# Ledger of designs, part 58: peptides against a protein of PDB entry 3JWR

Target 1, 323 residues: chain A of PDB entry 3JWR
Amino acid sequence: TRELQSLAAAVVPSAQTLKITDFSFSDFELSDLETALCTIRMFTDLNLVQNFQMKHEVLCRWILSVKKNYRKNVAYHNWRHAFNTAQCMFAALKAGKIQNKLTDLEILALLIAALSHDLDHRGVNNSYIQRSEHPLAQLYCHSIMEHHHFDQCLMILNSPGNQILSGLSIEEYKTTLKIIKQAILATDLALYIKRRGEFFELIRKNQFNLEDPHQKELFLAMLMTACDLSAITKPWPIQQRIAELVATEFFDQGDRERKELNIEPTDLMNREKKNKIPSMQVGFIDAICLQLYEALTHVSEDCFPLLDGCRKNRQKWQALAEQ
Target 2, 298 residues: chain A of PDB entry 3JWR as posed
Amino acid sequence: TRELQSLAAAVVPSAQTLKITDFSFSDFELSDLETALCTIRMFTDLNLVQNFQMKHEVLCRWILSVKKNYRKNVAYHNWRHAFNTAQCMFAALKAGKIQNKLTDLEILALLIAALSHDLDHRGVNNSYIQRSEHPLAQLYCHSIMEHHHFDQCLMILNSPGNQILSGLSIEEYKTTLKIIKQAILATDLALYIKRRGEFFELIRKNQFNLEDPHQKELFLAMLMTACDLSAITKPWPIQQRIAELVATEFWEQGDQVGFIDFVCTQLYEALTHVSEDCFPLLDGCRKNRQKWQALAEQ

## One batch from the design tools (peptide; aimed at target 1 N125 Q130 H142)

Design b2_p18_6_s2 (made by RFdiffusion4, then SolubleMPNN; from b2_p18_6, 10 letters changed)
Fold by OpenDDE base, seed 3:
Structure b2_p18_6_s2 (fold): chain B 323 residues (1-323), chain A 18 residues (1-18)
Amino acid sequence: as target 1 above (323 residues)
Amino acid sequence: MEAVKRLLEEQLEAEEAA
């Protein structure tokens, strides 16, 4: 395609020029092509292209395929969300110095997972899928959408001309897919809530050890969540704009719940309760976000900008909630 | 305040019951 030709022929700017190492990064001003260029740079600077012998054209095609398989009519869970999740992962690996704590296969898996974790997202949560008796709810009992996202990821990875993992051995390929699956499934916030206590307790007791395979898996799950939620850490103007996108999508779901399911939506998804957004954001930060970024910062102090951003946005939302 | 957490917990329970 013309898009592929343009991308494959383009000179990829440095990570410094693209500012993709910054935790404060915003994609608002970037074209789709520029987001793809950023993504190439992430793979390159993490040594993934070299270490796994990726063909440039194949990587370009894969990136464009991933982008294409996000829906454009979904307000928040679209390509830009996936791209921002991956950018936060890249920043955490580089600026946050987590790269030195992980294997190349783990890094490869995390980056692929970050970009793929919401593939074909429909703008509704698992609860809606279950209550609507969607066919996917018959295939999977838990983490319905995350299983679907992984299936989409696998489909793309196996598609002709998109096989960025073709340079891996059979064992490396199996390991990578296992980690990708685990990482995508970990983005189910319900699972995060279930598992986070173990992570926080290990940190609290100073017993956290990345050399333990179980703790490694747990850390990768927490890191995925930290990147997935990273909008909450962004500078206030960016945070506010993203919060509007999230609210739009949630309200769209609430409208569908009323229309299609004859259900009164929760406050979070109720358009009529828009005035509750600031207080709900404070509650979300306190209940979900703060402890995660505190724990992540304990693992790597260079991740502090995420925690600091989260704290600053809590203050901003609290000020709005008091009005 | 904890509406999001409750929603997610309810979601998890629903998934476990399915």
Scores: peptide ipSAE 0.018, ipTM 0.597, DockQ to the pose 0.727
OpenDDE base, seeds 1, 2, 4, 5: peptide ipSAE 0.016, 0.031, 0.033, 0.033; ipTM 0.602, 0.603, 0.644, 0.630; seeds 2, 4, 5 fail the geometry check

Design b2_p18_6_s3 (made by RFdiffusion4, then SolubleMPNN; from b2_p18_6, 11 letters changed)
Fold by OpenDDE base, seed 1:
Structure b2_p18_6_s3 (fold): chain B 323 residues (1-323), chain A 18 residues (1-18)
Amino acid sequence: as target 1 above (323 residues)
Amino acid sequence: MEAVLKFLQELLDAEEAA
């Protein structure tokens, strides 16, 4: 395609030029081509292209395929969300110095998972899918959408000309897919809530050990969630804009809940309760975000900008809630 | 906070019910 030709022939700017190592990164001014270039740079600077012998054209095609399998009519859970999740992962690995704590396969899996974790997202949550009796709800009992996202990821990885994992041994391939699956499933906030207590307790007791395979898996899950929620850590102007996108998508679901399911939406998804957004954001930060970024900062102090950003945004949302 | 907690509980309930 013309898009593939343009991407494959383009000079890929440095990570410094693209600012993709910054926790404060914003994609608002980037074209789709520039987001793809950033993605190539992430793979390159993590040594994934070299270590796993990726062909440049195959990587370009894969990136474009992933981008294509996000819906444009979804306000928040689109390519830009996936891209920002991956960028946060890259920043956490590089600037946050987590790269040195992980294997190359784990890094490969996390980056693929971050880009793929919301593939074909429909702008509705698992509860809606279940209540609407969608066919996907018959295929999967738990983490319905996350299983679907993984299936989409696997489909793309196995598609002709998109096989970025073709340089892996059979054992490396199996390991990578296992980690990708676990990482994508970990983005279900329900699973995060179930598992986070174990992680926080290990940190609190100073018993956290990445050499333990179970604790490694747990850490990767927490890291995925930290990147998925990283919008809450961004500079205030960016945070506000992303919060508007999230609200738009949630209100769209609420509108569909009224129309299609004949139910009153929750406050979070109720367009008429837009004035409650600031207080709900404070609640979200307190209930979900702060402790996660605190724990992540204990694993790597260089991740502090995520925690600091989260704290600053809490203050901003609290100030708005008091008006 | 209550609205967020209710939303989160809904997620958990949906997973349990499935």
Scores: peptide ipSAE 0.030, ipTM 0.704, DockQ to the pose 0.901
OpenDDE base, seeds 2, 3, 4, 5: peptide ipSAE 0.026, 0.027, 0.027, 0.028; ipTM 0.673, 0.681, 0.673, 0.681

Design b2_p18_6_s4 (made by RFdiffusion4, then SolubleMPNN; from b2_p18_6, 9 letters changed)
Fold by OpenDDE base, seed 5:
Structure b2_p18_6_s4 (fold): chain B 323 residues (1-323), chain A 18 residues (1-18)
Amino acid sequence: as target 1 above (323 residues)
Amino acid sequence: MKEVEEFLNELLEAEEAA
């Protein structure tokens, strides 16, 4: 395609020029082509292209295929969300110095997972899919959408001309797919809530050890969640704009819940309760976000900008809730 | 906080019902 030709021929700017190592990064000013260039730079600077012998054209095609399989009519869970998740992963690996704690296969899997974790997202949560008796709810009992996202990821990876993993051995390929699946499934907040207590307790007791395979898996799950939720850490103008996109998508779901399911939406999904957003954001930060970024900062102190951003945004939301 | 808790409970209930 013309898009592929343009991307494959383009000079990829440095990570410094693209600012993709910054935790404060924003994609708002970037074109789709520039987001693809950023993605190429992430793979290159993490040594994934060299170590796994990726062909440049194949990587370009894969990126464009991933981008194409996000829906344009979804307010928040679109390509830009996946791209920002991957950028936060890249920043955590580089600026947060987590790269030195992980294997190349784990890094490869995390980056692919971050870009792929919401593929074909429909702008509705698992609860809506279940209550609407959608065909996907018959295929999967738990984490319905996350299983679907992984299936889409696998489909793309196996599509002609998109096989970025073709340079891996059979064992490396299997390992990578396992980690990708686990990482995508970990983005289900229900699973995060169930598992986070173990992680926090290991940190609290100073018993956390990345050499333990179970603790490694747990850490990768927590890191994925930290990147997925990283909008809450962004500078206030960026955070506020992203919160509006999230609210738009939630209100669209609430409108569908009224119309299609004949139910009253929860306050979070209720357009009429927009004035509760600031207090709900404070509650979300306190219940879900703060402890995660605190724990991540204990693993790597260079991740502190994520925690600091989260704390600053809590103050901003609290000030709005008091008005 | 109640609204967030309700949302989180819905997520957990959806997982248990499956």
Scores: peptide ipSAE 0.027, ipTM 0.674, DockQ to the pose 0.912
OpenDDE base, seeds 1, 2, 3, 4: peptide ipSAE 0.027, 0.024, 0.027, 0.026; ipTM 0.681, 0.627, 0.674, 0.669; seeds 1, 3 fail the geometry check

Design b2_p18_7 (made by RFdiffusion4)
Pose (drawn by RFdiffusion4):
Structure b2_p18_7 (pose): chain A 298 residues (1-255, 281-323), chain P 18 residues (1-18)
Amino acid sequence: as target 2 above (298 residues)
Amino acid sequence: AEHEEWTETEEEIEEFLH
């Protein structure tokens, strides 16, 4: 509660000061309070705060709530992951210049989604919870964890003093939630795989076009995956360290080059054809693929 | 059918990870 007091009264530094406009950004050295501040700057500089009548008091409580609903004991899938994803999402809309390509309802949804796309993640994959017959698997059909992450995001938005959406017309609120659901579910790697082929062709055939309502929402799913694992596009010292966490969390459940080829370079290449200013992601990606390949050969 | 396809995809991902 004091955490709210101190936060809801601190000055939010500029985006330039926070270096959150950068695809090469890092959080290692930020405090907890600082990361929440960057998030406020994100909402503010995306005009989400003014265009949706958000009270500083409410947005702060909500951000803090999402922060406290990420598990601390979880290696990689903690708050800093949700944060580093939203920042990548933010950097994509700004420096990658995509904001000029989509509506205010879509931008708000993507940010809220990127922040909460892994809420209450218990450090284990959909495959494991299904094979261990976790009650969550009994409750949800497909994309089990991602359904849960959403169930949580929504539970928080309906919480008192957290309705950062309270300013929306009922119609607006209704479709924003629809997009948020789609965004969070799209972070399921299975859906990314079962859908990407369709998108990679519209790109390959120089046919892809945003105006098409359907082609757009598909891209929105591809954008979510692009930010969800943007960590692979980081400078080597950072990718080195964050790969250490993904490493431990995976080993805990068990108790890189092939993946980048199979999952990543294919995707970031497509994102740059859609937006050239998004190339730093592709550059940083193959750059790390270079260093992991060299290590794989010892 | 959709669930079965999804389960197959999860199995393939899991195999790949190992």

Design b2_p18_7_s1 (made by RFdiffusion4, then SolubleMPNN; from b2_p18_7, 12 letters changed)
Fold by OpenDDE base, seed 1:
Structure b2_p18_7_s1 (fold): chain B 323 residues (1-323), chain A 18 residues (1-18)
Amino acid sequence: as target 1 above (323 residues)
Amino acid sequence: SELEEYQKILDELEKFAL
C-alpha cells in the first residue's frame, strides 16, 4: 500500500526528538504516520529489531496491520490508546530502567502485548459482552475481550508479511507468545484486582524477587496494568482530555445498555451523571492506581514520575469534586 | 461514597473474571 511505502521509506526520528522516553508524552499532535514512526523507534531502541532480526518492511507492515485492526469509531479503546500504552511501556523500560530487569524476550513480548492488548475493541466492556450474550461470551468464560484481543494479536503475527517473530527459534517463539498472552490477559482489571494483593504483599515484606519465575510473571502483569492505566499519570491537560474520551466511550456503552439491553447503566456509564466524573476519578485513583504506582516505584525508583503524576491528578480531580 | 460505588464496579468486574 501507499501507506506502507511511505512508512518504510521514512526516516525514523530519534527517541529524543519523538519524546517517547518521557512519561509526560502526548500523542495528540501526532499523525497516524508519526505514531507508526514512534513505534518503529521503540522496537529499535529496545534492540528488538537487531536481536530478533526483524525486517524493516515486515515491522512496518505489522505496525500498520495492528493499527488497522483498531476501530476508528471507538472513542477511547482505539489505536491511540494502544500506542500510548506501548509508549508508557517504552518509557518505563528506558527512563524507568526496567529494561535492565527483564530479558529481551520479555521486553519483546511486553511491547507487542501493549500494542495489541485491545485489538478490535468494540467500545464495550466484558460486562456488556456477557449481558448481551455476544458470541464471544460463548467462547470464553472470563476475560472475554482480552482473549479476543490475544486471538487478533496472534492472527496478525501469523499473517503473510507481518511475521515479526520469524527470526525467533521455536522455543523463543513459544515463550514470547506465552508472555504476550499473559500480558494481554493481565489487562483485565478484574484479574488485576485478584492478583495485585500478592504483589503488594511481596513488596511490603521486602520479599519481592524477579529471579522467581512466578514473581516475574506477576510483575509483568502489574507493569502491563500500570502502562494500560497510564493516562491517569499524565499532565493534567492530557489527563482531562483522555478522561473525556473514556467518559464518551462509557456513556456510549450506557446508551447501548439502555437501548439494547433495557437496563439502567451504572453511574460510571450514565451520561446523566457526568457531574460525578471528578469524584469517580478520585475513587479510581485511590482504589486502583496509587498503590500500583507506589509498588512500581519501589521496584524501580525511576518510575516515580508515574506515581507523582497520579498524585497530582488526584489532587486536581479532588478539587473539581469539591466544587 | 464514590469509593463505595467504585468498589461495586470492581466487585462486578471480579465476578466477570470468575
Scores: peptide ipSAE 0.033, ipTM 0.743, DockQ to the pose 0.078
OpenDDE base, seeds 2, 3, 4, 5: peptide ipSAE 0.009, 0.032, 0.031, 0.030; ipTM 0.478, 0.736, 0.734, 0.704; seed 5 fails the geometry check

Design b2_p18_7_s2 (made by RFdiffusion4, then SolubleMPNN; from b2_p18_7, 10 letters changed)
Fold by OpenDDE base, seed 3:
Structure b2_p18_7_s2 (fold): chain B 323 residues (1-323), chain A 18 residues (1-18)
Amino acid sequence: as target 1 above (323 residues)
Amino acid sequence: SELEEYQEVLKELEEFAL
């Protein structure tokens, strides 16, 4: 395609020029081509292209295929969300110095997972899928969408001309797919809530050890969530704009819940309760985000900007909630 | 209240995987 030709022939700017090592990164001003260039830079600067013998054209095609398999009519859970998740992962690996704590296969898997974790997202949550009795809800009991996202990820990875993992051994391939699956499934916040206590307790007791395979898996899950939720850490103007996108998508779901399912939406998805957004954001930060970024900062102090951003946004949301 | 919103967010996230 013309898009592929343009991407494959383009000079890829440095990570410094693209600012993709910054936790404060914003994609709002970037074209789709520039987001793809950023993604190439992430793979190259993590040594994934070299270490796994990726062909440049295949990587370009894969990136464009992933981007294409996000829906354009979804306000938040689109390519830009996946891209920002991957950028946060890249920043956490580089600026947050987590790269040196992980294997190349883990890094490869995390980056692929971050880009793929919401593939074909429909702008509705697992509860809606389940309550609507969608065919996907018959295939999977829990984490319905996350299983679907992984299936989409696997489909793309196996598609002709998109096989970025073709340079891996059979064992490396199996390991990578396992980690990708686990990482995508870990983005189900229900699973995060269930598992986070173990992670926080290990940190609290100073017993956290990445050399333990179970703790490694747990950490990768927590890191995925930290990147997935990283919008809450962004500078306030960026946070506000992203929160508007999230609210738009949630309200669209709430409208569909009323119309299609004949149910009253929760406050989070109720367009009539926009005035509760600031207090709900404070609650979300306190309930979900703060401890995660605190724990991540304990694993690597260089991740502090995520925690600091989260704290600053809490203050901003609290100030709005008091008005 | 902040507590009410906290509880609501927790409930919604646990129930709906948001």
Scores: peptide ipSAE 0.030, ipTM 0.721, DockQ to the pose 0.074
OpenDDE base, seeds 1, 2, 4, 5: peptide ipSAE 0.020, 0.015, 0.024, 0.026; ipTM 0.565, 0.549, 0.573, 0.692; seeds 4, 5 fail the geometry check

Design b2_p18_7_s3 (made by RFdiffusion4, then SolubleMPNN; from b2_p18_7, 10 letters changed)
Fold by OpenDDE base, seed 4:
Structure b2_p18_7_s3 (fold): chain B 323 residues (1-323), chain A 18 residues (1-18)
Amino acid sequence: as target 1 above (323 residues)
Amino acid sequence: DELEEYRKILEELEEFAL
């Protein structure tokens, strides 16, 4: 395609030029082509292209295929969300120095998972999918959308000309796919809530050990969630804009819940309760985000900007809630 | 062949994801 030709022929700027190592990164000013270039740079600077012998054209095609399989009519859970998740992962790996704690296969899997974790997202949560008796709810029992995202990820990885994993051995391939699956499934917040207590307790007791395979898996899950939620850590102007996108999508779901399911939406998804957004954001930060970024910072102190950003945004939301 | 083995792995993973 013309798009592929343009991407494959383009000079890929440095990570410094693209600012993709910054936790404060914003994609708002980037074109779709520039987001693809950033993604190439992430693979390159993590040594994934070299270590796994990726063909440049194949990588370009894969990136464009992933981007194409995000919906454009979804306010938040689109390509830009996936891209920002991957960028946060890249920043956590590089600037946060987490790359030194992980294998190349784990890094490969996490980056693929971050980009793929919301493939074909429909702008509604698992509860809506289940209650609407959507065909996907018949295929998957739990974490419906996350299983679908993983299925889409596999489909793309196996598509002709998109096989970025073709340079891996059979064992490396199996390992990578296993980690991708676990990472995508970990983005179900219900699973995060279920598992985070174990992670926090290990940290609290100073018993956390990445040499333990179970604890490694747990850490990768927590890291995925930390990147998926990373909008809450961004500088206030960026955070505020992203929060508007999230609210738009949630209100769209709430409107559909009223119309299609004949139910009153929760406050979070109720357009009439827009004035509660600041207090709900404070609640979200306290209940979901703070402990995660505290724990992540404990594993790697260089991830502190995520925690600091989260704390600063809590203060901003609290100030708005008091008005 | 290696390609067929990869396809089998993918199918197994897809079935397990369902």
Scores: peptide ipSAE 0.028, ipTM 0.581, DockQ to the pose 0.025
OpenDDE base, seeds 1, 2, 3, 5: peptide ipSAE 0.027, 0.016, 0.026, 0.025; ipTM 0.580, 0.550, 0.707, 0.683

Design b2_p18_7_s4 (made by RFdiffusion4, then SolubleMPNN; from b2_p18_7, 10 letters changed)
Fold by OpenDDE base, seed 5:
Structure b2_p18_7_s4 (fold): chain B 323 residues (1-323), chain A 18 residues (1-18)
Amino acid sequence: as target 1 above (323 residues)
Amino acid sequence: SEREEYLETLEALEAFAE
């Protein structure tokens, strides 16, 4: 395609030029082509292209395929969300110095997972999928959409001309897919709530050890969640804009819940209760976000900008809630 | 059941979680 030819022939700017190592990064000003170029830079600077012998054209095709499999009519859970999740992962690995704590296979898996974690998202949550009795709800008992996202990820990875993992051994391939699956499933906040207590307790007791395979898996899950939620850490103007996109998608779901399911939406999904957004954001930060970024900062102090951003945005939302 | 517990967790998250 012309798009592939253009991408494959383009000079890829440095990570410094693209600012993709910054925790304060915004994609708002970037074209789709520029987001793809940023993605190439992430793979290159993490040494994934060299270490796993990726062909440039295959990587370009894969990126474009991933982007194409996000829906354009979804307000928030689209390619830009996945791209921003991956950028936060890249920043955490580089600027946050987490790269030094992980294997190349883990890094490869995390980056693929971040880009793929919401593939074919429909703009509705697992609760809606279950309540609507969607066919996917019959296939999976929990984490319905996350299983679907992984299935889409696997489909793309196995598609002709998109096989970025073809340079891996059979064992490396199996390991990578296992980690990708675990990482995508970890983005289900219900699973995060279930598992986070173990992580926080290990940190509190100073017993956290990344050399332990179970604790490594737990950390990768927490890191994925931290990147997935990283919009809450962004500078206030960016945070506010993203919150509007999230609200738009949630209200669209709420409208569908009324029309299609005859259900009164929760306050979060209810367009009529938009005035509660600031207080709900404070509650979300306190209940879900703060402890995670505190724990992550404890693992790597260089991740402090995420925690600091979260704290600052809490203050901003609290001020709005008091009006 | 595990499924019921999961659903309860989802309902709780719908109060404030993205």
Scores: peptide ipSAE 0.182, ipTM 0.827, DockQ to the pose 0.450
OpenDDE base, seeds 1, 2, 3, 4: peptide ipSAE 0.039, 0.132, 0.147, 0.035; ipTM 0.739, 0.809, 0.814, 0.727

Design b2_p18_8 (made by RFdiffusion4)
Pose (drawn by RFdiffusion4):
Structure b2_p18_8 (pose): chain A 298 residues (1-255, 281-323), chain P 18 residues (1-18)
Amino acid sequence: as target 2 above (298 residues)
Amino acid sequence: SEEYTELIEEIEEKILSF
């Protein structure tokens, strides 16, 4: 509660000061309070704060709530993951220049979604909770964890003093939530795979076009995956260390080159054809693929 | 639901084969 006092009264530094405009950004050295501040700057500089009548008091309580609903004991899938995703999402809209390509309702949704796309993640994959017959698997059909992450995000938005959406017309609120649901579900790697082929062709055939309502919401799913694992596009010292966490969390459940080829370069290449200013992601990606390949050969 | 279960197992196996 004091954490709210101190936060709701601190000055939010500029985006330039926070270097959150950068695809090469890192959080290793930021405090907890600082990361919440960057998030406020994100909402502010995307005009989400002014265009949706958000009170500083409410947004702060909500951001703090999401922070406390990520598990600390979880290796990689903790708050800093949700944060590093939203920052990548933010950097994509700004420096990658996509904000000029989509509505205010969509931008707000993507940001809220990127922040909460893994809420309450208990450090285990959908495969495991299905095989172990976790009650969550009994409750949800497909995309089990991602359904849960959303159930949580919504629970928080309906919490008192957390309605950062309270300023929306009922129609606006209704469709924003629809997009948020779609965004969070799209972070299921299975959906990314069972859908990317369709998108990779519209790109390949120089046919892809945003105006098309459907082609757009497909891309929105591809954008979510693009930020969800943007960690693979980081400078080597960072990718080195964050791969260390994904490493431990996976081993805990068990108790790189093939993946980048299979999952990543294919995607970031497509994102750059859609937006050239998004190339740093593709560059940093194959750059790390280069270092992991060299290590794989010892 | 069965299709999804099969798909996620196929994906995990494919990744572990690397």

Design b2_p18_8_s1 (made by RFdiffusion4, then SolubleMPNN; from b2_p18_8 with T5R E6K I8L I15L)
Fold by OpenDDE base, seed 5:
Structure b2_p18_8_s1 (fold): chain B 323 residues (1-323), chain A 18 residues (1-18)
Amino acid sequence: as target 1 above (323 residues)
Amino acid sequence: SEEYRKLLEEIEEKLLSF
């Protein structure tokens, strides 16, 4: 396609020029082409292109295929969300120095997973899918959409001209797919709530060890969640704008819950409860985010900007909740 | 705050029940 030709022929700017190592990064001013160029730079600077012998054209095609398989009519869970998740992963790996703690296969898997973790998202959560008796709810008992996202990821990876993993051995390929699956499934917040206590306890007791395979898997899951939720850490103007996108999508779900399921939505999904957004954001930060970024900062102190951003945004939301 | 937590717990309970 002309789009592929344009991307493949383009000069890829440096990570410094693109500011993709910054935890404060914003994609708002970037074109779709520029987001694809940023993605190429992430793969290149993590040495994934060289180490796994990726063909440039194949990588370009894969990126465009991933982008194409996000819906444009979804307010938040779209290509830009996936791209921002991947950028936070890149920043955590580079600026946060987590790269030094992981294998090349783990890094490869995490970057693919970050870009792919919400593929074909419909703008509704697992609870809606379940309550609507959607066919996907018959296939999977838990993490319904995350299984679907992984299935979409696998479909793209196996599509002609998109096989960025063709340079891997059979064993490396299997390992990478396993980690991708685990990482995508880990983005289900229900699973995060279930598993995070073990991680926090290991940190609290100073027993955390990345050489332990189980603890490594647990850490990768927590890191994925930290990147997925990273909007809460952004500078206040960026955080506010993203919170509006999230609210828009949640209210769209709530409207559908009323019309399609004949149920009253929760305050989180209720358009008439906009005044509760600040207090709900404080609650979200306290219940979900703070301990995660504290624990991540304990693993790598260079991740402190994520924690600091989260704390600053908590203060801002709290001030609005008191008005 | 409490409502968001309750929603997530409800989702967890439903997804783990079948």
Scores: peptide ipSAE 0.021, ipTM 0.642, DockQ to the pose 0.080
OpenDDE base, seeds 1, 2, 3, 4: peptide ipSAE 0.006, 0.019, 0.020, 0.016; ipTM 0.440, 0.618, 0.643, 0.604; seed 3 fails the geometry check

